# Designs tried in a protein design run: peptides against a protein of PDB entry 5A53. Part 32

Target 1, 230 residues: chain A of PDB entry 5A53
Amino acid sequence: LVENVKQALFIPGQSCNKNLHDIMVDLSALKKPDMKRFNRKNDIHPFEDMSPLEFFSEKNDCSLMVLMTSSKKRKNNMTFIRTFGYKIYDMIELMVADNFKLLSDFKKLTFTVGLKPMFTFQGAAFDTHPVYKQIKSLFLDFFRGESTDLQDVAGLQHVISMTIQGDFQDGEPLPNVLFRVYKLKSYKSDQGGKRLPRIELVEIGPRLDFKIGRIHTPSPDMVTEAHKKP

## One batch from the design tools (peptide)

Design b1_p18_2_s1 (made by RFdiffusion4, then SolubleMPNN; from b1_p18_2, 8 letters changed)
Fold by OpenDDE base, seed 1:
Structure b1_p18_2_s1 (fold): chain B 230 residues (1-230), chain A 18 residues (1-18)
Amino acid sequence: as target 1 above (230 residues)
Amino acid sequence: ELTFVDLSKEEDLFVKSK
């Protein structure tokens, strides 16, 4: 079964500002060619009414959506939505901290569109804590791309690093997730006539620190249905 | 130690392609 690559739809909300627009452009560039963007603002409040998002999912054949909104309480908010059968599966608010960096803030490196990223996750909570497990699942699902049999290491260009910012205890606010994007540079170093492949990681952006907001989790029944292999 | 996640081995949420 060739799994169809999941398409992402980026939606500017009514409160979308210039910074969020720029973040949207840069983040969506990593999802090319499997990305659509709306040019018009849409007044959507997913935690109040999910129906408009389900409609957009079906109409655009996108199982991934990102809603860009900003308020005093939820500044630079990216709501990540996944659908299953064009019904809402899960949602999570990830607010971008003010210290963000755009692609333009880094040295321009040419990258090939459509190459699959590798992922690294730092923090035990990505495997144990429900919220961070959802974040891990979301980003892996978001950037998985085409199932190719040959992981041609030669085709690996990007590494996405996700780090939980510090330790936390039960009842404490959840630490931010640090999102970093690196390009793999292979250098042939001639050390003493032995060509040792040296791989260097160069940050290419965007740089995003995500503050976790509201979450919608799927019902156990939806989880079961979504994991059923056809 | 950088643990790389092999995206090809991760369980996909099966979108039933209609």
Scores: peptide ipSAE 0.028, ipTM 0.681, DockQ to the pose 0.448
Fold by OpenDDE base, seed 5:
Structure b1_p18_2_s1 (fold): chain B 230 residues (1-230), chain A 18 residues (1-18)
Amino acid sequence: as target 1 above (230 residues)
Amino acid sequence: ELTFVDLSKEEDLFVKSK
């Protein structure tokens, strides 16, 4: 089964600023070649009216969307949207903290476009808490890419790490999710005539700390339909 | 708990019923 790679559409909102634009560019670079970006700002308020997003999903054949907005209440807000059958499946606001780092803040490394990342998730809540389960699902879905049987270790270029920032109890504000991107660097270690490949992780950016905002969850019926295997 | 995920081995989350 050739699984169709999900395409992502990045949408600058009306309040998109330079920082958000830069973040958008850097994050979307990780989704190449399966990414589109709008050049124009669009006045979209997804939690008020989802219809424009459904329209864009259908028109651009993108089941993944990211809306870039910023306000005093929701600074550096990346709204991640998924559609199923061009209807909204789920949405989540992830606000980027001010301590973000861009790709330009890291050492430039050679990068091959189109390779799938490996993911690491740190925090039990990614498997147990509904919100973090959604985040995990979203990012896995977002970066899954082409199903190639032959992802030999040789095809592994980068790792995306997602960490829940600390423990939390019920009723407490949800901790941020720390998003980090690493490149696998292979070194030929000559140890005593045996060339053992040494692999090191080098952070390449962007570095994003996500504060969780508003969430839209799918109906049980949509969940069932979306997970139906043919 | 630390979870490592190889995306090449993951099933499609959303399957379009053909």
Scores: peptide ipSAE 0.121, ipTM 0.737, DockQ to the pose 0.416; fails the geometry check
Fold by OpenDDE base, seed 3:
Structure b1_p18_2_s1 (fold): chain B 230 residues (1-230), chain A 18 residues (1-18)
Amino acid sequence: as target 1 above (230 residues)
Amino acid sequence: ELTFVDLSKEEDLFVKSK
């Protein structure tokens, strides 16, 4: 079953600022060519009324959406939304910490658009804790791209790393998720007449530390319907 | 612990229904 690539829509909210705009541009660049961006601010409050997002999902044929908002309580907030049948499936607020780095902060490396990233996850909670499981699922779904059988090693360009920042116990605040993007660089090392391929990871950006905010989880019925193979 | 995820093998992804 060749699943169609999910399209992402990036939406600046009414409170979107320059920093969020820049973050939006850089993060959305990783989703090219399967990405749309709105140029105008939209007054959307997804945890109060989801209907505008469902409308945009249908109108733009995008099952992934990212809303960019900022307030005193939720600074640099990226709300990630997934839809199923143009209805809200799940939502999660991920607030970008002030220590973020843009693509311009790293060495300019040539990047081929459309190559699938590999993912690495650091932290056991990505497999056990419901919130981190949702985050893992979201990002894998977001960057999945086209299902090509050709896992041609030649097509591996970059790695996305997601790390839970420290251990936590039940009832404690959820640690941040560290989002990092690396490019694989192959070197031919000439050591003693044997050319050993050396692969190095070079950070290319953006660098984002996500603080977890509000979450909307799907109903059991929606989960069942969404996992039905056609 | 470092977990490598192959996106092609991820079972927890729901199918996009239009």
Scores: peptide ipSAE 0.035, ipTM 0.552, DockQ to the pose 0.598
Fold by OpenDDE base, seed 4:
Structure b1_p18_2_s1 (fold): chain B 230 residues (1-230), chain A 18 residues (1-18)
Amino acid sequence: as target 1 above (230 residues)
Amino acid sequence: ELTFVDLSKEEDLFVKSK
């Protein structure tokens, strides 16, 4: 089954600032060519009214959306939205901490657009805690790209690393998720006459620490429908 | 511990292709 690549729509909210715009540009570059960006600010409040997002999903044929907003309470907020059948499936607010780094903060490396990234997840909660399970599912879905049967090793250029920042107990605030992007570099090591390929990970950006905000979870019925294989 | 995820094995949300 060749699954259609999910398209992402990046939407500046009314409160979108320069920093969020720059973050949007850099993050969306990782989703090329399967992304669209709006240039105009839109007054959208997804936790109050979801209908504008459903409208945009349908009109742009995008099942992934990212809304960029900023307030005193929710600074540098990226609301990630998924739709199923152009209806809201789930939403999560991920606020970018002030220590973010843009692509321009790293050494410029050429990369091929459209290559499928590999993922690494650090933290047991990605497999056990419902919120982190949703985050894991979201980012895998967001960056999956084309399902190619040929795992051509030549197509592996990027690694996205997601780390839960520390341990936590029940009732404690959820730790941030550290988002890092690396490029794989292969070096021919002439160690001892055996050319062992040495693979190094070089951070290429952006570097984002996500604070978890509000969440909308799908109904059990929507979960069942979304996981039905055609 | 670094866990590499094979995206080919992950359960995907199926988009109804029109």
Scores: peptide ipSAE 0.042, ipTM 0.552, DockQ to the pose 0.464; fails the geometry check

Design b1_p18_2_s2 (made by RFdiffusion4, then SolubleMPNN; from b1_p18_2, 7 letters changed)
Fold by OpenDDE base, seed 2:
Structure b1_p18_2_s2 (fold): chain B 230 residues (1-230), chain A 18 residues (1-18)
Amino acid sequence: as target 1 above (230 residues)
Amino acid sequence: ELEFVDLSKEEHLIVKSK
């Protein structure tokens, strides 16, 4: 089964500011070439009315969407939306903390566009807690790219690391998710006359700490249909 | 120790081939 690569649509909301725009540009760069960005602000409130997003999903043939909004209560808010059959499947608000770093804050490294990132998840809750399971599912789905039979390690350029910031108990606020992006640098090290292949991870950005906001979960029927292999 | 996720084994939403 050859699955089509999911396209992402980045949407500036009415309250989108310069910082959010910059974050949008940098994060969306990781999704190239399977990404579209709107240049104009759109007044969308997905937790009040999802219909505009379903319309955009269908019109732009994008099953992934990211809405950029900011308010006093939800500063630097990236709402990640997935659709199935152009209907809303799930949504999650991820608010970027003020300590974010842009690509310009890191050493510029050349990278090949379109290579699939490898993921690492730190925190048991990514496999057990429903919210973090959704986040894991979302990001894996978001950056999956083309199904290639050979995950040739040779084609691996990027590592995306997601870490739950600390332990938590039931009823406590959910810790932030630390989003980090690294480039694999392969070089031959001359150590004592032996050329050994060495791989280093170099952070390339963006660096984002996500505070978890509101969530919309799919209906059981949509879950069944969305996982149904043809 | 960094554990890497095998994307081929992870459940994901099926995109119906057009």
Scores: peptide ipSAE 0.097, ipTM 0.782, DockQ to the pose 0.473
Fold by OpenDDE base, seed 5:
Structure b1_p18_2_s2 (fold): chain B 230 residues (1-230), chain A 18 residues (1-18)
Amino acid sequence: as target 1 above (230 residues)
Amino acid sequence: ELEFVDLSKEEHLIVKSK
Protein backbone atom coordinates (compact mmCIF):
# COMPACT_ATOMS: atom_id res chain seq x y z
CA LEU B 1 0.00 0.00 0.00
CA VAL B 2 1.53 3.26 -1.14
CA GLU B 3 -0.12 6.18 0.57
CA ASN B 4 0.02 9.68 -0.79
CA VAL B 5 1.70 12.26 1.38
CA LYS B 6 -0.88 14.29 3.22
CA GLN B 7 -0.86 17.96 2.34
CA ALA B 8 -1.29 20.62 4.99
CA LEU B 9 -3.12 23.90 4.55
CA PHE B 10 -2.32 26.72 6.95
CA ILE B 11 -5.13 29.22 7.24
CA PRO B 12 -4.80 32.59 8.91
CA GLY B 13 -8.04 33.37 10.68
CA GLN B 14 -9.48 36.83 10.93
CA SER B 15 -7.81 37.34 14.30
CA CYS B 16 -4.40 36.10 13.19
CA ASN B 17 -1.66 38.41 14.46
CA LYS B 18 2.07 38.77 13.86
CA ASN B 19 3.06 36.24 16.51
CA LEU B 20 0.69 33.63 15.14
CA HIS B 21 1.87 34.37 11.65
CA ASP B 22 5.48 33.82 12.70
CA ILE B 23 4.56 30.60 14.48
CA MET B 24 2.66 29.49 11.40
CA VAL B 25 5.64 30.18 9.15
CA ASP B 26 8.03 28.29 11.38
CA LEU B 27 5.80 25.29 12.00
CA SER B 28 4.80 25.07 8.36
CA ALA B 29 8.46 25.09 7.35
CA LEU B 30 8.71 21.66 8.97
CA LYS B 31 5.98 20.41 6.65
CA LYS B 32 7.65 21.57 3.44
CA PRO B 33 7.23 20.70 0.63
CA ASP B 34 3.80 19.31 1.52
CA MET B 35 2.35 22.57 2.75
CA LYS B 36 0.19 25.41 1.48
CA ARG B 37 -0.48 28.73 3.17
CA PHE B 38 -3.23 31.19 2.55
CA ASN B 39 -2.05 34.75 2.20
CA ARG B 40 -5.37 36.23 3.20
CA LYS B 41 -7.22 36.07 6.45
CA ASN B 42 -10.35 33.96 6.47
CA ASP B 43 -13.21 34.34 8.91
CA ILE B 44 -13.64 30.72 9.97
CA HIS B 45 -15.20 29.43 13.16
CA PRO B 46 -14.78 25.66 12.90
CA PHE B 47 -16.67 24.74 16.06
CA GLU B 48 -19.67 26.72 14.84
CA ASP B 49 -19.58 25.80 11.17
CA MET B 50 -17.26 23.20 9.70
CA SER B 51 -18.42 23.59 6.10
CA PRO B 52 -15.82 26.21 5.10
CA LEU B 53 -13.03 23.88 6.20
CA GLU B 54 -14.47 21.00 4.24
CA PHE B 55 -14.66 23.27 1.23
CA PHE B 56 -11.02 24.30 1.63
CA SER B 57 -9.95 20.71 2.14
CA GLU B 58 -11.54 19.65 -1.11
CA LYS B 59 -10.57 22.73 -3.12
CA ASN B 60 -6.92 22.56 -2.09
CA ASP B 61 -6.69 18.77 -1.80
CA CYS B 62 -5.43 19.08 1.76
CA SER B 63 -6.43 16.55 4.38
CA LEU B 64 -4.57 18.48 7.07
CA MET B 65 -5.47 22.03 8.03
CA VAL B 66 -4.28 24.45 10.68
CA LEU B 67 -6.37 27.50 11.50
CA MET B 68 -4.57 30.38 13.21
CA THR B 69 -6.76 32.49 15.50
CA SER B 70 -6.31 34.54 18.63
CA SER B 71 -8.71 35.94 21.19
CA LYS B 72 -8.64 36.82 24.86
CA LYS B 73 -10.13 33.43 25.70
CA ARG B 74 -8.09 31.47 23.14
CA LYS B 75 -4.80 33.25 22.66
CA ASN B 76 -2.43 31.99 19.95
CA ASN B 77 -4.84 29.24 19.00
CA MET B 78 -3.83 26.68 16.41
CA THR B 79 -6.82 24.57 15.45
CA PHE B 80 -5.60 21.36 13.88
CA ILE B 81 -8.11 19.75 11.55
CA ARG B 82 -8.02 16.45 9.72
CA THR B 83 -10.40 15.45 6.99
CA PHE B 84 -11.31 12.10 5.54
CA GLY B 85 -12.88 12.21 2.12
CA TYR B 86 -12.87 15.99 2.53
CA LYS B 87 -15.19 15.67 5.52
CA ILE B 88 -14.12 16.71 8.98
CA TYR B 89 -12.61 13.79 10.84
CA ASP B 90 -11.30 15.48 13.96
CA MET B 91 -10.33 18.88 15.30
CA ILE B 92 -8.30 20.06 18.26
CA GLU B 93 -7.43 23.50 19.54
CA LEU B 94 -3.83 23.85 20.65
CA MET B 95 -3.05 27.24 22.10
CA VAL B 96 0.59 28.31 22.05
CA ALA B 97 1.82 29.67 25.36
CA ASP B 98 3.57 33.04 25.42
CA ASN B 99 6.96 31.47 26.09
CA PHE B 100 7.26 30.22 22.51
CA LYS B 101 10.53 30.40 20.61
CA LEU B 102 10.86 30.85 16.87
CA LEU B 103 13.47 29.33 14.58
CA SER B 104 15.29 32.64 14.66
CA ASP B 105 15.80 32.21 18.41
CA PHE B 106 17.98 29.16 17.80
CA LYS B 107 21.30 28.64 16.11
CA LYS B 108 20.74 28.43 12.40
CA LEU B 109 21.43 24.94 11.22
CA THR B 110 21.22 23.71 7.69
CA PHE B 111 18.71 20.95 7.17
CA THR B 112 17.40 19.09 4.17
CA VAL B 113 13.78 19.85 3.41
CA GLY B 114 11.49 16.88 3.01
CA LEU B 115 13.10 14.42 5.38
CA LYS B 116 10.82 12.60 7.78
CA PRO B 117 11.12 13.44 11.42
CA MET B 118 11.33 10.87 14.13
CA PHE B 119 8.93 11.26 17.00
CA THR B 120 9.24 10.73 20.69
CA PHE B 121 6.33 10.99 23.10
CA GLN B 122 6.86 11.42 26.82
CA GLY B 123 3.92 10.59 29.03
CA ALA B 124 1.87 7.44 29.45
CA ALA B 125 -1.30 9.37 28.67
CA PHE B 126 -0.29 9.52 25.00
CA ASP B 127 -1.24 5.86 24.86
CA THR B 128 -4.13 5.76 27.31
CA HIS B 129 -5.96 9.08 27.48
CA PRO B 130 -8.27 9.80 24.54
CA VAL B 131 -7.25 13.45 24.14
CA TYR B 132 -3.54 12.75 24.20
CA LYS B 133 -4.04 9.75 21.94
CA GLN B 134 -5.67 12.09 19.47
CA ILE B 135 -2.77 14.53 19.76
CA LYS B 136 -0.28 11.73 19.20
CA SER B 137 -2.23 10.45 16.23
CA LEU B 138 -2.55 13.94 14.81
CA PHE B 139 1.12 14.83 14.92
CA LEU B 140 2.25 11.46 13.65
CA ASP B 141 -0.19 11.80 10.79
CA PHE B 142 0.78 15.41 10.17
CA PHE B 143 4.48 14.70 9.76
CA ARG B 144 4.41 11.12 8.49
CA GLY B 145 5.36 12.04 4.96
CA GLU B 146 5.81 9.32 2.39
CA SER B 147 5.22 5.79 3.58
CA THR B 148 8.49 4.04 2.93
CA ASP B 149 9.05 0.56 4.33
CA LEU B 150 12.65 1.44 4.91
CA GLN B 151 13.15 3.85 7.70
CA ASP B 152 16.34 4.92 6.11
CA VAL B 153 18.17 5.75 9.32
CA ALA B 154 20.58 7.58 7.07
CA GLY B 155 17.87 10.07 6.27
CA LEU B 156 17.00 10.90 9.85
CA GLN B 157 17.71 14.54 10.54
CA HIS B 158 14.97 15.68 12.84
CA VAL B 159 13.40 14.56 16.06
CA ILE B 160 10.12 15.97 17.23
CA SER B 161 9.58 15.54 20.94
CA MET B 162 6.18 15.84 22.55
CA THR B 163 5.97 15.81 26.33
CA ILE B 164 3.00 16.00 28.64
CA GLN B 165 3.89 18.65 31.19
CA GLY B 166 3.50 16.81 34.46
CA ASP B 167 1.16 14.27 35.94
CA PHE B 168 -2.57 14.73 36.20
CA GLN B 169 -5.54 12.98 37.71
CA ASP B 170 -9.04 12.47 36.46
CA GLY B 171 -11.02 15.69 36.56
CA GLU B 172 -7.95 17.91 36.58
CA PRO B 173 -7.11 20.27 33.74
CA LEU B 174 -5.09 18.57 31.06
CA PRO B 175 -1.41 19.50 31.20
CA ASN B 176 0.19 21.28 28.30
CA VAL B 177 2.02 19.41 25.59
CA LEU B 178 5.59 20.55 25.12
CA PHE B 179 6.55 20.53 21.46
CA ARG B 180 10.29 20.51 20.74
CA VAL B 181 12.24 20.03 17.53
CA TYR B 182 15.78 18.71 17.44
CA LYS B 183 18.34 18.10 14.77
CA LEU B 184 20.46 15.00 14.93
CA LYS B 185 24.14 15.77 14.74
CA SER B 186 26.48 12.94 14.00
CA TYR B 187 30.00 13.34 15.29
CA LYS B 188 32.81 11.03 14.48
CA SER B 189 34.44 10.66 17.86
CA ASP B 190 37.76 8.91 17.74
CA GLN B 191 37.85 7.10 21.06
CA GLY B 192 40.95 4.94 21.23
CA GLY B 193 41.06 4.15 17.53
CA LYS B 194 37.45 3.03 17.34
CA ARG B 195 35.31 5.53 15.54
CA LEU B 196 32.13 5.45 17.54
CA PRO B 197 29.36 7.45 15.97
CA ARG B 198 28.20 9.98 18.50
CA ILE B 199 24.74 11.37 17.94
CA GLU B 200 23.70 14.58 19.64
CA LEU B 201 20.35 16.30 19.68
CA VAL B 202 20.39 20.03 19.09
CA GLU B 203 17.22 22.02 19.52
CA ILE B 204 16.41 23.95 16.37
CA GLY B 205 12.90 25.20 17.08
CA PRO B 206 10.25 26.19 17.06
CA ARG B 207 9.59 25.67 20.75
CA LEU B 208 5.88 25.52 21.49
CA ASP B 209 3.95 24.74 24.64
CA PHE B 210 0.44 23.73 23.66
CA LYS B 211 -2.52 24.30 25.90
CA ILE B 212 -5.36 22.00 24.93
CA GLY B 213 -8.66 23.59 23.99
CA ARG B 214 -11.81 22.33 22.32
CA ILE B 215 -11.92 18.98 20.58
CA HIS B 216 -14.07 17.40 17.92
CA THR B 217 -13.90 13.62 17.67
CA PRO B 218 -15.09 11.42 14.82
CA SER B 219 -17.90 8.93 15.04
CA PRO B 220 -16.91 5.30 15.53
CA ASP B 221 -18.06 4.58 12.00
CA MET B 222 -15.86 7.30 10.60
CA VAL B 223 -12.92 5.94 12.58
CA THR B 224 -13.45 2.52 11.05
CA GLU B 225 -13.71 3.89 7.53
CA ALA B 226 -10.68 6.14 7.90
CA HIS B 227 -8.47 3.21 8.94
CA LYS B 228 -9.66 0.77 6.31
CA LYS B 229 -6.92 -0.31 4.01
CA PRO B 230 -8.10 -0.39 0.58
CA GLU A 1 14.83 6.82 28.04
CA LEU A 2 13.85 8.31 24.70
CA GLU A 3 11.67 5.89 22.83
CA PHE A 4 11.37 6.66 19.19
CA VAL A 5 8.14 5.91 17.45
CA ASP A 6 8.29 3.78 14.37
CA LEU A 7 6.00 5.75 12.12
CA SER A 8 5.50 2.74 9.88
CA LYS A 9 3.80 0.85 12.68
CA GLU A 10 1.61 3.61 13.98
CA GLU A 11 -2.03 3.86 13.09
CA HIS A 12 -2.91 6.71 10.80
CA LEU A 13 -5.73 7.92 8.64
CA ILE A 14 -5.68 6.53 5.15
CA VAL A 15 -6.66 9.27 2.72
CA LYS A 16 -5.64 7.97 -0.69
CA SER A 17 -3.82 4.87 -1.70
CA LYS A 18 -2.10 4.75 -4.90
Scores: peptide ipSAE 0.156, ipTM 0.795, DockQ to the pose 0.492
Fold by OpenDDE base, seed 4:
Structure b1_p18_2_s2 (fold): chain B 230 residues (1-230), chain A 18 residues (1-18)
Amino acid sequence: as target 1 above (230 residues)
Amino acid sequence: ELEFVDLSKEEHLIVKSK
């Protein structure tokens, strides 16, 4: 079953600022060519009314959306939305910390657009805690690209790393998720007369630390429908 | 021996095959 690549729509909210715009541009570049961006600000409040997002999902045939908003309470907020059948499946607010780095902050490296990234997840909670499981699922879904049976190793150039920033106990605030992007560089190293393949991971950006905000989880019925293989 | 490296702390990681 060749699953169609999910398309992403990036939406600047009414409170979108320059920093969020720059972050949007850089993050969306990783989703090319399966990405659309709105240029006009839209007054959308997804936790108050989800209808506009469902409308945009259907109109643009996008099952992934990112809303860019900023306020004193929720600074640099990226609301990630997934739809199923153009209805809201889940949502999560991920607020970008002020220490973010843009692509321009790193050495410019050429990369091929549209290659499928590899993923690394650091933190046991990605497999056990419901919020981090959702984050893991979201980012895998967001950047997975085409499901090809052929793992052409030649097509692997990027690694997306997601790390839970520290340990936490029940009742404590959820630690941030550290988002990092690396480019794989392979070169032949002559060590001891044997050419051993050497792989280097070079950070290419953007660098984002996500603070977790509000979450909308799908109904059990919607989960069942979304997991039905056609 | 597989060493797990926290990539979030490293700007440049060199993976050597032993």
Scores: peptide ipSAE 0.009, ipTM 0.370, DockQ to the pose 0.036
Fold by OpenDDE base, seed 1:
Structure b1_p18_2_s2 (fold): chain B 230 residues (1-230), chain A 18 residues (1-18)
Amino acid sequence: as target 1 above (230 residues)
Amino acid sequence: ELEFVDLSKEEHLIVKSK
């Protein structure tokens, strides 16, 4: 089954500020060429009315959307939305902490547009806790790209690392998710005539710490339909 | 040790086939 690449639509909300705009630009650069951005602010409140997002999903043929909003209660808020059949499947608010770093904060490295990242997840909760399972599913789906039979290791350029910041117990606030992006550098080290391939990870940005906000989850029936292989 | 996720084996929302 050859699946179409999911397209992402980045939407500035009415409260989108310069910082969020910059974050949007940098994060969306990782999704190129399968990304669209609105230049105009849109007054969308997805947890009050989802209809505008479903409309945008259909009109732009984007099954991935990111709404950029900021308020006193939800500063630097990125609402990640997925649709199935242009209907809302799930949503999650991920608020970027103030300690974020942009691509411009790192050494400029040339990268090829359109290469698939590899993912690493640190934290047992990514496999057990429903919220972190959703986050894992979301980011894997967001950056999956084209279905290829063989991940050409030779084409591997980026590693995205997602880490749960610390341990937590039931009833406690959910720890932040640390989002990090690395470029793989292959060095041929000539050690004593043996060329050992040395791979180094270099952080390239953006660096984002996500605070988890509100969540919308699909119905069991919608889950079943969304995972049906034709 | 970096454990890499095989994206091809992970569950995802089905998109229309090309």
Scores: peptide ipSAE 0.155, ipTM 0.797, DockQ to the pose 0.452

Design b1_p18_2_s3 (made by RFdiffusion4, then SolubleMPNN; from b1_p18_2, 8 letters changed)
Fold by OpenDDE base, seed 4:
Parts: C-alpha cells; sequence; structure tokens
Structure b1_p18_2_s3 (fold): chain B 230 residues (1-230), chain A 18 residues (1-18)
C-alpha cells in the first residue's frame, strides 16, 4: 500500500507576528502542493491542551501541523506536530533565531513545485541522540512527498541541509539546528572536450537556525502502531 | 560527518499517518 502524501497545516497562533508569518510562507512554499495555511489566528496551546490540534488534524486531513507563536520566553516559535490516526504522535518546539533569511533575501531562481528534496544531515547526534533523531525523523517525514520507486535524476532540484551547531556533552544545552536550502545548478563545463556537467549548490532560502524547545514524545504503543507495516 | 539521505531508502522508518 502506497501511503498518501502527508499534508501539512500551518497555523498562526494568537501571538503570530509578521516575521513568523513570512517564515511560515517561505517554509510552507517548500511543502507545496501538499500544504494548507490558515489565515486566521488561533488561540492554541499544544502543551496545555492538544485537543484543538487533533480536531484540526482530522477536519483538514493533515497529519503534519506547524503552529506559529511568539513570546518573550519562546520567540519565533514553530511547534511541529505529527499525528497518527488524528491523535498527537509527537511535538517539538523549534524557535527561529533572529538571524533568519527569507527567500527574498536570496537570488530569485526558478523553482518547480512538488519535487522531492534531497537531505543532508551533519552531526553524529542525528543518529544517536533521541531529540536529534526525532528532528531528523520529523523533517524526513515532513518533506517525504510521494513514494516513488524510480527517482528520475531529472527530478532532483534542491537539497535541505540540517547541521547541529557544534559539539555538546551530556547535561549541556542542546545546540541549534541549522536549516539550509540549496538548489542544484548545472553548468555546462567545456573542460577539454568532455562535457562533464558541473553541479553547484546555490542557497535559495529560507535560512533558519532552530533553537530546540519543549518536546512531546509518543507512547510506546503509538510507536508500535505507527511503524506497523500494512 | 556528512550523511546524504535518499528519502526512498528510509521509507521503513517513516511514521504512518493512519
Amino acid sequence: as target 1 above (230 residues)
Amino acid sequence: SLVFVDLSKHEDDFVKSK
């Protein structure tokens, strides 16, 4: 059974500001066409009450949600939520640092909607540390797109790069995750009669540094159910 | 270390929606 492409719902919280709105627009553009955005602010506090998000998941048939909120304690906060059977599976707060760049800050390049991104992960903790494993799983799941047996190389457009900012030890604050998006640019190289295509990565944005906030993890039973092969 | 991920290789690791 080919699983349907997961739909993402972007939700402005009550405290959503212009910067978060712009970030939402740019990040959600990478998820097109499998994305919905609410225009109205919603008063949602997912770590106090998850029921409104479960309702939105079911009503909109979206198993991915991103809540945009901002406070003094949690500035530019993007809460990423996944659902299983329209119930909350996991949540993670990722706060965008002030040094963010929007798509408009980069050279405008033609972008084809709906192509699967390639991923690169930098940092051993993405495979070993529970929090970074969750982040890796989340972003892979978020941008997975359609399950295709044959990836035509012609369909490769962009790379999402995620880097853990530095080393850390147990008990230290978790380093930020650097989110970068690059487009593959092919150049015809006339080197010595063999036209070897030169491929360069060009940053296209958005550029986001994520500070890790609060986390909700699934129950062992939900993990088992969510990984059952049909 | 740089880890290149082809999403197709990790299908078994994905969380189902239903």
Scores: peptide ipSAE 0.191, ipTM 0.782, DockQ to the pose 0.730
Fold by OpenDDE base, seed 5:
Structure b1_p18_2_s3 (fold): chain B 230 residues (1-230), chain A 18 residues (1-18)
Amino acid sequence: as target 1 above (230 residues)
Amino acid sequence: SLVFVDLSKHEDDFVKSK
């Protein structure tokens, strides 16, 4: 049994502002067609009560959720939530730094909706540190789309780059994660009479620097159940 | 290190929704 493509629900919190709304629109555009957005603000505090999110997960059949909130302590906060059986599996707060860029800040490029992105991860901690492992897992899961046996290079249109901003030692604050989206452009180069395909990466946005906030991790039992093959 | 990830090769690593 191939699991259906995970649907994402974007939820404006009560404190969602124009900037967060714009970020939500742009990020959710990358998840089309497998995305829903609420038009109304919802007063949700996921680290205090997870029940409303579980309700929304089940009601909307969305196993991915993003809650948009902003406060003085947690400005431009995107809480990413995953559910398993409509129960909270994990959560992570990713706060967007003020230097963000929207799609409108980049050259408009035509793109095909629904193509799977390729990912690049920069930083060893994505494979070793629990928090960055969760982030890696989350974004791979968020954007994996339909299961395909073969990703034809010809069908590769987007690259999502995630970079840990600098080195860190144990006990130091966790560096931000730099989220970048690129489109692959193929050019025919006429170098020396041989047409060599030239591929360039062009940033298309959004550009987001994520500051890591609070995290909820699943129990070992939930991890086991969520990874069981049928 | 730079790691390129083809999502098609990591199906076993994904969290199930149900």
Scores: peptide ipSAE 0.181, ipTM 0.760, DockQ to the pose 0.690
Fold by OpenDDE base, seed 1:
Structure b1_p18_2_s3 (fold): chain B 230 residues (1-230), chain A 18 residues (1-18)
Amino acid sequence: as target 1 above (230 residues)
Amino acid sequence: SLVFVDLSKHEDDFVKSK
């Protein structure tokens, strides 16, 4: 069974502000056409009661959700939620630092909607540390898109780069994750009569530095069910 | 080195939705 492309639902929380709204719009643009957004604010507190999110997951047939909230303690907070069978699988709070850049802050480049991004992960902890493993899994799952047999290299447009900001030891605060989006720009370079394909990466935004907040992890049983091959 | 992750190679690692 080829699993259908996961749909993402973006939910403005009660405390959603203009900055979060703009971030939501820009990040969700990368998920088009597999994205829905609520226009109204919803009073949801996922770490207190998950039931409203499970209801929205089922009602909208969205297994990916992003809740936009902001408080003094958790400013510019994007809570990423995944569901399995419309039940909460995992959650993670990723707070956007104030140094964020929107798409409008970069040179406007035409891009095709619906093309799959490539990913790069920088930092050994993405493979070893449980929190960063979850982040890696989440973003790969979030942007997976349609399963295509032939990756036409010609259809590759975007690179999403995720970098752990510095080294850390056990017991130290977890470094931020630097989220960057690049467009592949192909140039025909004539060097000495040989057409060498030149590919350049051009940052297109958004630029987000994620501070890690609260996490909910699935039960071992739910992990087993979610990874069962049909 | 930039390691490009081919999403197609990670199909077995993906969390199912249903």
Scores: peptide ipSAE 0.177, ipTM 0.793, DockQ to the pose 0.789
Fold by OpenDDE base, seed 3:
Structure b1_p18_2_s3 (fold): chain B 230 residues (1-230), chain A 18 residues (1-18)
Amino acid sequence: as target 1 above (230 residues)
Amino acid sequence: SLVFVDLSKHEDDFVKSK
């Protein structure tokens, strides 16, 4: 049984500002057509009460949610939530640093909606450290799209790059995760009779540096159930 | 180290929604 494509719901919280709204619009564009956005602010505090998010997950049939909030302690905060059976599976706060760039800050390139991104991860901790493993799992799950046995190489248009900003030791604050989006651009090189295709990566945005905040992890029982093959 | 991830190679690692 092939699982249906996971739908994402973007929710502006009560403290959502213009910057977060713009970030929400640009990031959610990468999830089209499998995305919904609320137009109204909702007063949700997921680390105090998860019930409203579980309700929205069920009512909108969305197993992915992103809550946009901002406070003095948690500025430009994107809370990423996954559900299993419309119950909270995991949550992670990713706060966007002030140096963010929107799609409008880059050269406009034609983008086809619905194509699956390629991913690159830079940093050994993505495979070893539980927090970065969760981040890797989250973003792969968020953008996986339809399961395809045969990937048409001609349909590959963009790469999402995620980099851990520097090394860290046990007990140190977790470095930021640098989120970058690139488009593959093919050039015909007419050098010396052999047309070697040249491929370049062009940044298209958004550009986001994520500071890691609070995390909710599933129980061992929920992990077992969520990984069962039907 | 750079880790290139093809999403198709990680299907078994994905969290189910139901």
Scores: peptide ipSAE 0.185, ipTM 0.733, DockQ to the pose 0.719

